# Designs tried in a protein design run: peptides against a protein of PDB entry 4QMF. Part 4

Target 1, 175 residues: chain A of PDB entry 4QMF
Amino acid sequence: ESSFMTLFPKYRESYLKTIWNDVTRALDKHNIACVLDLVEGSMTVKTTRKTYDPAIILKARDLIKLLARSVPFPQAVKILQDDMACDVIKIGNFVTNKERFVKRRQRLVGPNGNTLKALELLTKCYILVQGNTVSAMGPFKGLKEVRRVVEDCMKNIHPIYHIKELMIKRELAKR

## One batch from the design tools (peptide; made by RFdiffusion4, then SolubleMPNN)

Design b1_p8_4_s3 (from b1_p8_4, 3 letters changed)
Fold by OpenDDE base, seed 1:
Structure b1_p8_4_s3 (fold): chain B 175 residues (1-175), chain A 8 residues (1-8)
Amino acid sequence: as target 1 above (175 residues)
Amino acid sequence: ELEFLPLP
């Protein structure tokens, strides 16, 4: 039997408690058991004797990982689809100065979220910038592009450069 | 270990 556990922050507890019946229902379709521990602040997923596909446990692991990183359930549950992958990019360790971190993180979002929306459209990914992580969901190619843009932004390469490059590549692929 | 980095 395969099992995975993920810790979540206290500020997620109320939300996770509210949606946990929906998590259970989604995983029950695949015969994956799940447990929410409110004392430890953990989510666990495990295979059962009725789990037919052993690979679905890896998707269940990714589901609880996304939920712990503030991804809403209606988006996070899409990870159970075969064509969907995810990535959780740690951004908190690229800069020591808090103000510099906040400024670089804000560049990923941009004015009114327009930079983030452009990146989502170009990569065909969902992207959530929250705290010290960026969570992304989508095709593997798009996720690779998102990780590059996010990491380079934290290395002081402005996202607009990559957005322009992705726009040019998209125009060339239509011809 | 995915160190849970709390939201600052």
Scores: peptide ipSAE 0.023, ipTM 0.660, DockQ to the pose 0.031
Fold by OpenDDE base, seed 2:
Structure b1_p8_4_s3 (fold): chain B 175 residues (1-175), chain A 8 residues (1-8)
Amino acid sequence: as target 1 above (175 residues)
Amino acid sequence: ELEFLPLP
């Protein structure tokens, strides 16, 4: 039997309690067992004797990881689809200065979220910037592009540069 | 359709 556990921050507890029946129902379709431990503050997923696809447990692991990182359930549950991948990019360790960190993280979002929306559209990914992580979901090619832009932003390369590059590449692919 | 995101 394969099992995976993830811890979640206390501020997620109320939300996770609310959606846990929906998590259970989604995983039951794949014969994956799940447990929410409110004392430890953990989520666990496990294979059962009825689990047919051994790869689905890895998707279940990614589901609980996304939920722990504040991705909402209606978006996170899409990870169970075969064509969907995810990435959780740690951004908190690129910059020691808190003000510089906040400034660079804000560049990923941009004015009114326009920079983030542009990046989502160009990469065909969902992207959530929260705390010390960026969570992304989408096609594997798009996820690689998102990771590059996010990490480069934390290294002081402005996201607009990559957005312009991605726009040009997209227009060239339409000829 | 990517509506033209205005370049900042």
Scores: peptide ipSAE 0.015, ipTM 0.606, DockQ to the pose 0.096
Fold by OpenDDE base, seed 4:
Structure b1_p8_4_s3 (fold): chain B 175 residues (1-175), chain A 8 residues (1-8)
Amino acid sequence: as target 1 above (175 residues)
Amino acid sequence: ELEFLPLP
């Protein structure tokens, strides 16, 4: 038996309670058991005797991790697809000054979310900036690029630099 | 194919 547990912040409780039947139904297709503990504030996923693919438990682990980091269920459930990977990038530890942290985090989003949307399009990833983490879902290559841009942004390298680089690389790959 | 990319 393989099991994974993830804690979630209190502000997610109401949402997770609302969608938990959908989580259960999605995991039941793979014979993965799941438990929502509202007292502890945890989600657990477990293999069962009927689990056919033992690797699906790792995807179920990633599902609950994404849900804990405010990814909506209709997006997070796509992690169960074989071609879909995810990353949860911790950004809260790069800067000690709160105002500097907020400023650098806002650069990832940009005016009207345009910086984030550009990065999503170039990397073919979904990206959610929330709290002290950035959650990303997509192809492994794209996730590697997202992590670089996100971490460098927190290190005071503006995302626009990497966006320009990714645009050039994409144009060159079409020739 | 990328039809449009918003300015960052």
Scores: peptide ipSAE 0.019, ipTM 0.608, DockQ to the pose 0.080
Fold by OpenDDE base, seed 5:
Structure b1_p8_4_s3 (fold): chain B 175 residues (1-175), chain A 8 residues (1-8)
Amino acid sequence: as target 1 above (175 residues)
Amino acid sequence: ELEFLPLP
């Protein structure tokens, strides 16, 4: 039996309560059991005797990790698909100054979210900037690109630089 | 669709 637990922040509790039946139903298709603990503030996933694919538990682990980081259920549940990977990038430790952190995090989003949308389109990833993490879902190649851009942004390399590079690479690949 | 992005 394999199990994984993820803690979630208190502000996610109400949302997780509302969608937990949908989480259960999605995991039941794979014979993965799940538990929401509101006292501890945790989500647990575990294999059962009926779990056919042992690898699905790792995807279930990633599902609860994404949910804990404010990814909406309709997006997070796509992690159960074979072609979908995810990453949760910790950004809170790159900068000690809170104002500098907020400023650099805002650069990832950009005006009206346009910088983030451009990065999503170029990498073929879903990207959510929330709190001290960036959650991404997509192909492994795209996730690697997202992590580079996100980490470099926290290191004061502007995302637009990488976006331009990705645009050029995309146009060259169409020729 | 990718909108016009200014140069860095």
Scores: peptide ipSAE 0.018, ipTM 0.617, DockQ to the pose 0.154

Design b1_p8_5_s2 (from b1_p8_5, 3 letters changed)
Fold by OpenDDE base, seed 4:
Structure b1_p8_5_s2 (fold): chain B 175 residues (1-175), chain A 8 residues (1-8)
Amino acid sequence: as target 1 above (175 residues)
Amino acid sequence: ELEFLPLP
């Protein structure tokens, strides 16, 4: 038996309670058991005797991790697809000054979310900036690029630099 | 194919 547990912040409780039947139904297709503990504030996923693919438990682990980091269920459930990977990038530890942290985090989003949307399009990833983490879902290559841009942004390298680089690389790959 | 990319 393989099991994974993830804690979630209190502000997610109401949402997770609302969608938990959908989580259960999605995991039941793979014979993965799941438990929502509202007292502890945890989600657990477990293999069962009927689990056919033992690797699906790792995807179920990633599902609950994404849900804990405010990814909506209709997006997070796509992690169960074989071609879909995810990353949860911790950004809260790069800067000690709160105002500097907020400023650098806002650069990832940009005016009207345009910086984030550009990065999503170039990397073919979904990206959610929330709290002290950035959650990303997509192809492994794209996730590697997202992590670089996100971490460098927190290190005071503006995302626009990497966006320009990714645009050039994409144009060159079409020739 | 990328039809449009918003300015960052």
Scores: peptide ipSAE 0.019, ipTM 0.608, DockQ to the pose 0.080
Fold by OpenDDE base, seed 5:
Structure b1_p8_5_s2 (fold): chain B 175 residues (1-175), chain A 8 residues (1-8)
Amino acid sequence: as target 1 above (175 residues)
Amino acid sequence: ELEFLPLP
């Protein structure tokens, strides 16, 4: 039996309560059991005797990790698909100054979210900037690109630089 | 669709 637990922040509790039946139903298709603990503030996933694919538990682990980081259920549940990977990038430790952190995090989003949308389109990833993490879902190649851009942004390399590079690479690949 | 992005 394999199990994984993820803690979630208190502000996610109400949302997780509302969608937990949908989480259960999605995991039941794979014979993965799940538990929401509101006292501890945790989500647990575990294999059962009926779990056919042992690898699905790792995807279930990633599902609860994404949910804990404010990814909406309709997006997070796509992690159960074979072609979908995810990453949760910790950004809170790159900068000690809170104002500098907020400023650099805002650069990832950009005006009206346009910088983030451009990065999503170029990498073929879903990207959510929330709190001290960036959650991404997509192909492994795209996730690697997202992590580079996100980490470099926290290191004061502007995302637009990488976006331009990705645009050029995309146009060259169409020729 | 990718909108016009200014140069860095």
Scores: peptide ipSAE 0.018, ipTM 0.617, DockQ to the pose 0.154
Fold by OpenDDE base, seed 2:
Structure b1_p8_5_s2 (fold): chain B 175 residues (1-175), chain A 8 residues (1-8)
Amino acid sequence: as target 1 above (175 residues)
Amino acid sequence: ELEFLPLP
């Protein structure tokens, strides 16, 4: 039997309690067992004797990881689809200065979220910037592009540069 | 359709 556990921050507890029946129902379709431990503050997923696809447990692991990182359930549950991948990019360790960190993280979002929306559209990914992580979901090619832009932003390369590059590449692919 | 995101 394969099992995976993830811890979640206390501020997620109320939300996770609310959606846990929906998590259970989604995983039951794949014969994956799940447990929410409110004392430890953990989520666990496990294979059962009825689990047919051994790869689905890895998707279940990614589901609980996304939920722990504040991705909402209606978006996170899409990870169970075969064509969907995810990435959780740690951004908190690129910059020691808190003000510089906040400034660079804000560049990923941009004015009114326009920079983030542009990046989502160009990469065909969902992207959530929260705390010390960026969570992304989408096609594997798009996820690689998102990771590059996010990490480069934390290294002081402005996201607009990559957005312009991605726009040009997209227009060239339409000829 | 990517509506033209205005370049900042």
Scores: peptide ipSAE 0.015, ipTM 0.606, DockQ to the pose 0.096
Fold by OpenDDE base, seed 1:
Structure b1_p8_5_s2 (fold): chain B 175 residues (1-175), chain A 8 residues (1-8)
Amino acid sequence: as target 1 above (175 residues)
Amino acid sequence: ELEFLPLP
């Protein structure tokens, strides 16, 4: 039997408690058991004797990982689809100065979220910038592009450069 | 270990 556990922050507890019946229902379709521990602040997923596909446990692991990183359930549950992958990019360790971190993180979002929306459209990914992580969901190619843009932004390469490059590549692929 | 980095 395969099992995975993920810790979540206290500020997620109320939300996770509210949606946990929906998590259970989604995983029950695949015969994956799940447990929410409110004392430890953990989510666990495990295979059962009725789990037919052993690979679905890896998707269940990714589901609880996304939920712990503030991804809403209606988006996070899409990870159970075969064509969907995810990535959780740690951004908190690229800069020591808090103000510099906040400024670089804000560049990923941009004015009114327009930079983030452009990146989502170009990569065909969902992207959530929250705290010290960026969570992304989508095709593997798009996720690779998102990780590059996010990491380079934290290395002081402005996202607009990559957005322009992705726009040019998209125009060339239509011809 | 995915160190849970709390939201600052």
Scores: peptide ipSAE 0.023, ipTM 0.660, DockQ to the pose 0.031

Design b1_p8_5_s3 (from b1_p8_5 with S7L D8P)
Fold by OpenDDE base, seed 4:
Order: C-alpha cells, then sequence, then structure tokens
Structure b1_p8_5_s3 (fold): chain B 175 residues (1-175), chain A 8 residues (1-8)
C-alpha cells in the first residue's frame, strides 16, 4: 500500500477536527483511507485494496498538505479533480530579516487583497498566503507563473511587474 | 474580472 503523512501546526487542530468527517467522506469515494492523529499532529492518507486509481493517492497527499497550510476544505478538496494541481511555495527562507519578510509577503497581497486577486485571475489559480508558505491551486501553467511571482517577490521584485507582464501576455494571446 | 482592469 501507499501512504503519505503530513504534520500540521497546532493552530489548525480545531479546524481539522471540525472538517475531518468531510475529508473522510471525500476520500471514501476513492477508497482512500485517512487518519487524523491529534497527539502527533498529523494527517495520513493510505490506499486500500479497493483503491481503483493508484494515482489518486498522490492527490490525497496533496489534499492533506493543503489542509495543513490553512487552505479551507471546500477549496482544498478540489485537488481530487483530475484537472486540478497544487503547489505549496515556501517563502520563509528567502529573507533573513523578519521585517523585510513581512513587507515582501504583504506585497503579494497588496492593498485590500487586490494584488493577490489580480494574480489569481491572471493565472486562473486559487492563492492563499499564510505564514511561511503560499498555497496555490489551478492549472500547471498557472501554478508555474504563481511560483515565479511569489519567489521573485521574496527576492524584492514587486508583483506588479509580473502582473503587468501577465496582462500583456494575456492580451496578446487573444489575438 | 480582468476585462475591467486596464493595462498599466
Amino acid sequence: as target 1 above (175 residues)
Amino acid sequence: SLEFLPLP
């Protein structure tokens, strides 16, 4: 059998407890078993003898990874769809200075979340900035673009630059 | 929607 485990931070425990029955039901449709360990602070997914699609376990792995990084269940569960991919981008190691980190992370969101919303629209991705990671869900092309923008932002390239570039590319693609 | 966002 194939099995994957993900640790989650303590502040996610109450939420995960609340939605775990929904996680179980979603995975049961694919005959994937799951376990929430509140002592260890982990989520585990496993194939069973009844698992039909062996590839679904990788999506289940991604599901628990997303949940661990504060993605809400109604969004995270979409990862089980064939056409949906995800990425969890670590941003905490690009900058040593905490204040600089916070400032650059805030640039991803922008005033009233407008920068993030623009990036979501342009890449056709869902994007969540939380803690030391950015979680994204969408098509592979869009995810690649998100990762570039996010990492460059942490390297002091303002997201507006990339947003402008993406807007231009989109307009060109319409012709 | 992006159609309402002008190009910078």
Scores: peptide ipSAE 0.022, ipTM 0.672, DockQ to the pose 0.077
Fold by OpenDDE base, seed 3:
Structure b1_p8_5_s3 (fold): chain B 175 residues (1-175), chain A 8 residues (1-8)
Amino acid sequence: as target 1 above (175 residues)
Amino acid sequence: SLEFLPLP
């Protein structure tokens, strides 16, 4: 009775075709049906008569959302776990200048990805910076912190400031 | 691990 659809960009088509059998198998365990429409460029998930847990459809919705935003299947499928939440943060509308956008987005990653790695560790989240979005998976508290850092970065507040703050807070919590 | 990440 419940159904959700997500559009995906053309550049994801090849990958989604490759992993769709795995998506189907993962959702079948929960009796959630799914459809990949290559003409429309959409993914759909829906409950069936055999769906036991009505809440799992929301996680299936999140799964296809993550896949549409370039999260690899082995990571995205973890969203079906009860203890895992996610967020897709739109970053493309904070800055009109393309060069400034790229510069600020790169700040999230940092040299050799060290800034992003630090943020992942501090928030206990998986974080993927791709295109005009940042996808994150983890505990709700961590996701809230990630969103703050990401949005502030696009508003020209350097991530290193927040990382320092999070590190200090962590040290204080151990005392 | 954070032990490899010095404070800025």
Scores: peptide ipSAE 0.023, ipTM 0.678, DockQ to the pose 0.095
Fold by OpenDDE base, seed 2:
Structure b1_p8_5_s3 (fold): chain B 175 residues (1-175), chain A 8 residues (1-8)
Amino acid sequence: as target 1 above (175 residues)
Amino acid sequence: SLEFLPLP
């Protein structure tokens, strides 16, 4: 039997307690067991003897990973679908200066969230910028594009550059 | 919609 565990920050505890019954129900459909440990601050998923698809445990692992990084349950649970992939991109290590970090992270979001929304539409991904990570869910190709844009942004390449490039590519694909 | 984003 396979088991995966992830830690979550203290500020996430209240929310996780609230939705844990929903997590349990979603995983029960696949005969995956789960445990929320409030003392340790961890989530665990486990295969059982009734787990039919061994690959589903990897998706369960990703589910708790997404939940730990503030992705809301109604979105995170979509990871259990066969055609859905995810990525958690660490952005906190690209720059040492806090002010510069905040500035570059804000560029990903943009005014009124328009930059982020544009990126989501172009890549067909869900994207959440939170703390020191960016969580993304969607098709593999889109996720690859998201990671590139996010990392480049932290390297001082403005997201607008990539967004314009993606828009042009999309227009060309219509022909 | 991406209409708010002008092409370069």
Scores: peptide ipSAE 0.024, ipTM 0.680, DockQ to the pose 0.096
Fold by OpenDDE base, seed 1:
Structure b1_p8_5_s3 (fold): chain B 175 residues (1-175), chain A 8 residues (1-8)
Amino acid sequence: as target 1 above (175 residues)
Amino acid sequence: SLEFLPLP
């Protein structure tokens, strides 16, 4: 049997309680058991005797990881699909100065979220910037691009540069 | 849509 646990911040507790029945139902389809521990502030997924696909537990692990990082359930549950991958990119350790961190993180989002939306469209990924992490869901190629842009942004390379490059590459690929 | 996004 395989089991995975993730901790979640206190501010997620109320939301997780409200959607946990939906989580349970989604995982039951794959015979994966799950537990929400409100005292510890943890989510656990585990295989059962009826689990027929051993690989699904890894997707369940990713599901609770995404939920812990504020991805809403209707989006996070898509990770259970075969063609969907995810990445949780830690961004909190690239800079020591809090103001610099906030500024660089804001660059990823841009005015009215337009920078992030452009990146989502170009990479065909869902992207959520929250706290000290960026969560992304989509095709592997797109995820690789997202991670590069996100990390470079924290290293003071403006996302607009990468967006321009991705746009050009996309136009060239249409020919 | 990306069609409406100007290149920087």
Scores: peptide ipSAE 0.024, ipTM 0.680, DockQ to the pose 0.098

Design b1_p8_6_s3 (from b1_p8_6, 3 letters changed)
Fold by OpenDDE base, seed 1:
Structure b1_p8_6_s3 (fold): chain B 175 residues (1-175), chain A 8 residues (1-8)
Amino acid sequence: as target 1 above (175 residues)
Amino acid sequence: DLEFLPLP
């Protein structure tokens, strides 16, 4: 039997309590057991004797990982679909200066979230910038593009450069 | 949806 555990920050506790019955229901369809530990601040997923597909536990692992990083349940649960992948990109360690970190992270979002929305549309990914991570969900190709843009942004390459490149590539692919 | 972004 396989199990995976992830810690979540205290500010997620109230939300996770609220949606945990829905998490349980979604995982029960695959005979994956789950536990929410409010004392430790952890989520655990486990295979059972009735788990038929051994690969689904990896998706369950990714589900709790996404939930821990503030992805809403209605979006995070899509990870259980076969065609859906995810990535959790750690951004907090690219710069030591907090103000520089906040400024570079804000560039990913842009004015009114427009930069992030453009990146989501071009990559066909869902993207959530929260705290020290960027969570993304979508096709593998799109996830690779998101990771490049996110990491380069933290390395002081403005996202608009990559967005322009992706736009050109998209227009060329329509011809 | 991408019309707000000028092409280079």
Scores: peptide ipSAE 0.021, ipTM 0.657, DockQ to the pose 0.101
Fold by OpenDDE base, seed 2:
Structure b1_p8_6_s3 (fold): chain B 175 residues (1-175), chain A 8 residues (1-8)
Amino acid sequence: as target 1 above (175 residues)
Amino acid sequence: DLEFLPLP
């Protein structure tokens, strides 16, 4: 038997309560058991004797991790698909100055969200910038690119540099 | 759609 537990912040409790039946239904298709503990503030996923694919528990682990980091259920549940990977990038420890942190984090989003949208399109990833983390879902190659851009942004390398690079690479690949 | 971004 394999089990994974993830703590979630209090501000997610209300949302998690509302979608937990949907989580249960999605995991039941794979015979993965799940528990929402509102006292501890945790989500748990477990294999059962009926779990056929042992790898699905790792995806279930990733599901609850994504949900804990504010990814909406309709997006997070896609992690159960074989072709979908995810990453949760911690950004809160790169900068001690709060104003500098906020400024660099805002650069990932950009004016009207255009920087983030461009990065999502170029990497074929879903990207959510929330709090001290960036959650991403997509192909493994795209996730590597996202992590590089996100971490470099927190290191004061502006995302536009990487976006320009990715655009050039994309244009070259069309030939 | 990336048309809103100019090429460098």
Scores: peptide ipSAE 0.022, ipTM 0.654, DockQ to the pose 0.094
Fold by OpenDDE base, seed 4:
Structure b1_p8_6_s3 (fold): chain B 175 residues (1-175), chain A 8 residues (1-8)
Amino acid sequence: as target 1 above (175 residues)
Amino acid sequence: DLEFLPLP
């Protein structure tokens, strides 16, 4: 496909309107066209006849996906870099009880965000916990680790367990 | 930088 569309929630509309010129400018460098539809609540990216690298459309797809999930533009735009990957982890379906969901989601963040910050440092990823998703950006190896920790947290495995494991692995790799 | 994190 040469075109991708992503829906965004209504609460993102004002922000997306504000930054859309910056999105357009970033994608224009790659000759990728983009459209913000405020009626449908969608973002679309498309290749053009001038698109040099056909693979950049997949990164543009990921850009709008990240933006839809509340990632701020200055962070999300880094996805256009060749060495940067992303993941959007759905967390809303692991637990039927809303209170249990909220409690497990809060464990990912931890006191003062310290759990999340530790996970970001250990995986070399940016991580945003928002709504029913966790968005992550970074190296593929780090993203795999983030997904494991996030999903296991929703399955009632506390993130501290994995953080300890990652710390040990890091110390062993320095030797 | 993990200097602020306790080692397990």
Scores: peptide ipSAE 0.021, ipTM 0.648, DockQ to the pose 0.080
Fold by OpenDDE base, seed 5:
Structure b1_p8_6_s3 (fold): chain B 175 residues (1-175), chain A 8 residues (1-8)
Amino acid sequence: as target 1 above (175 residues)
Amino acid sequence: DLEFLPLP
């Protein structure tokens, strides 16, 4: 039997309580057990004797990880699909200065979220910038590009550079 | 939507 636990911040408690029946229903289809502990502030997923695919527990682990990082359930539950992967990129440790951190993080989003939307389209990923992490969901190739852009942004390489590069590469791949 | 992004 395999189990995974993830802590969540207090501000997620109300939301997680609201959607936990939907989480349970989604995981029950795979015979994965789950527990929401409101005292500890944790989510747990566990294989059962009826779990058919042992690998699904890793996807269940990823589901609770995404939920803990403010990904909404209708998006996070897509991680249970075979072709869907995720990444949680820690961005809080690249810059010690808070103002510089906030400024660089805002560059990922851009005016009206347009920078983020462009990156999502080019990589075929969902991307959520929240707190000290960036959560991404999509194909492995796209996730690799997202991580590069996100980390480089925290290293003061503006996302627009990578967006332009990805656009050129996309046009070349159509020929 | 990408078609509306300006090229460098």
Scores: peptide ipSAE 0.020, ipTM 0.643, DockQ to the pose 0.096

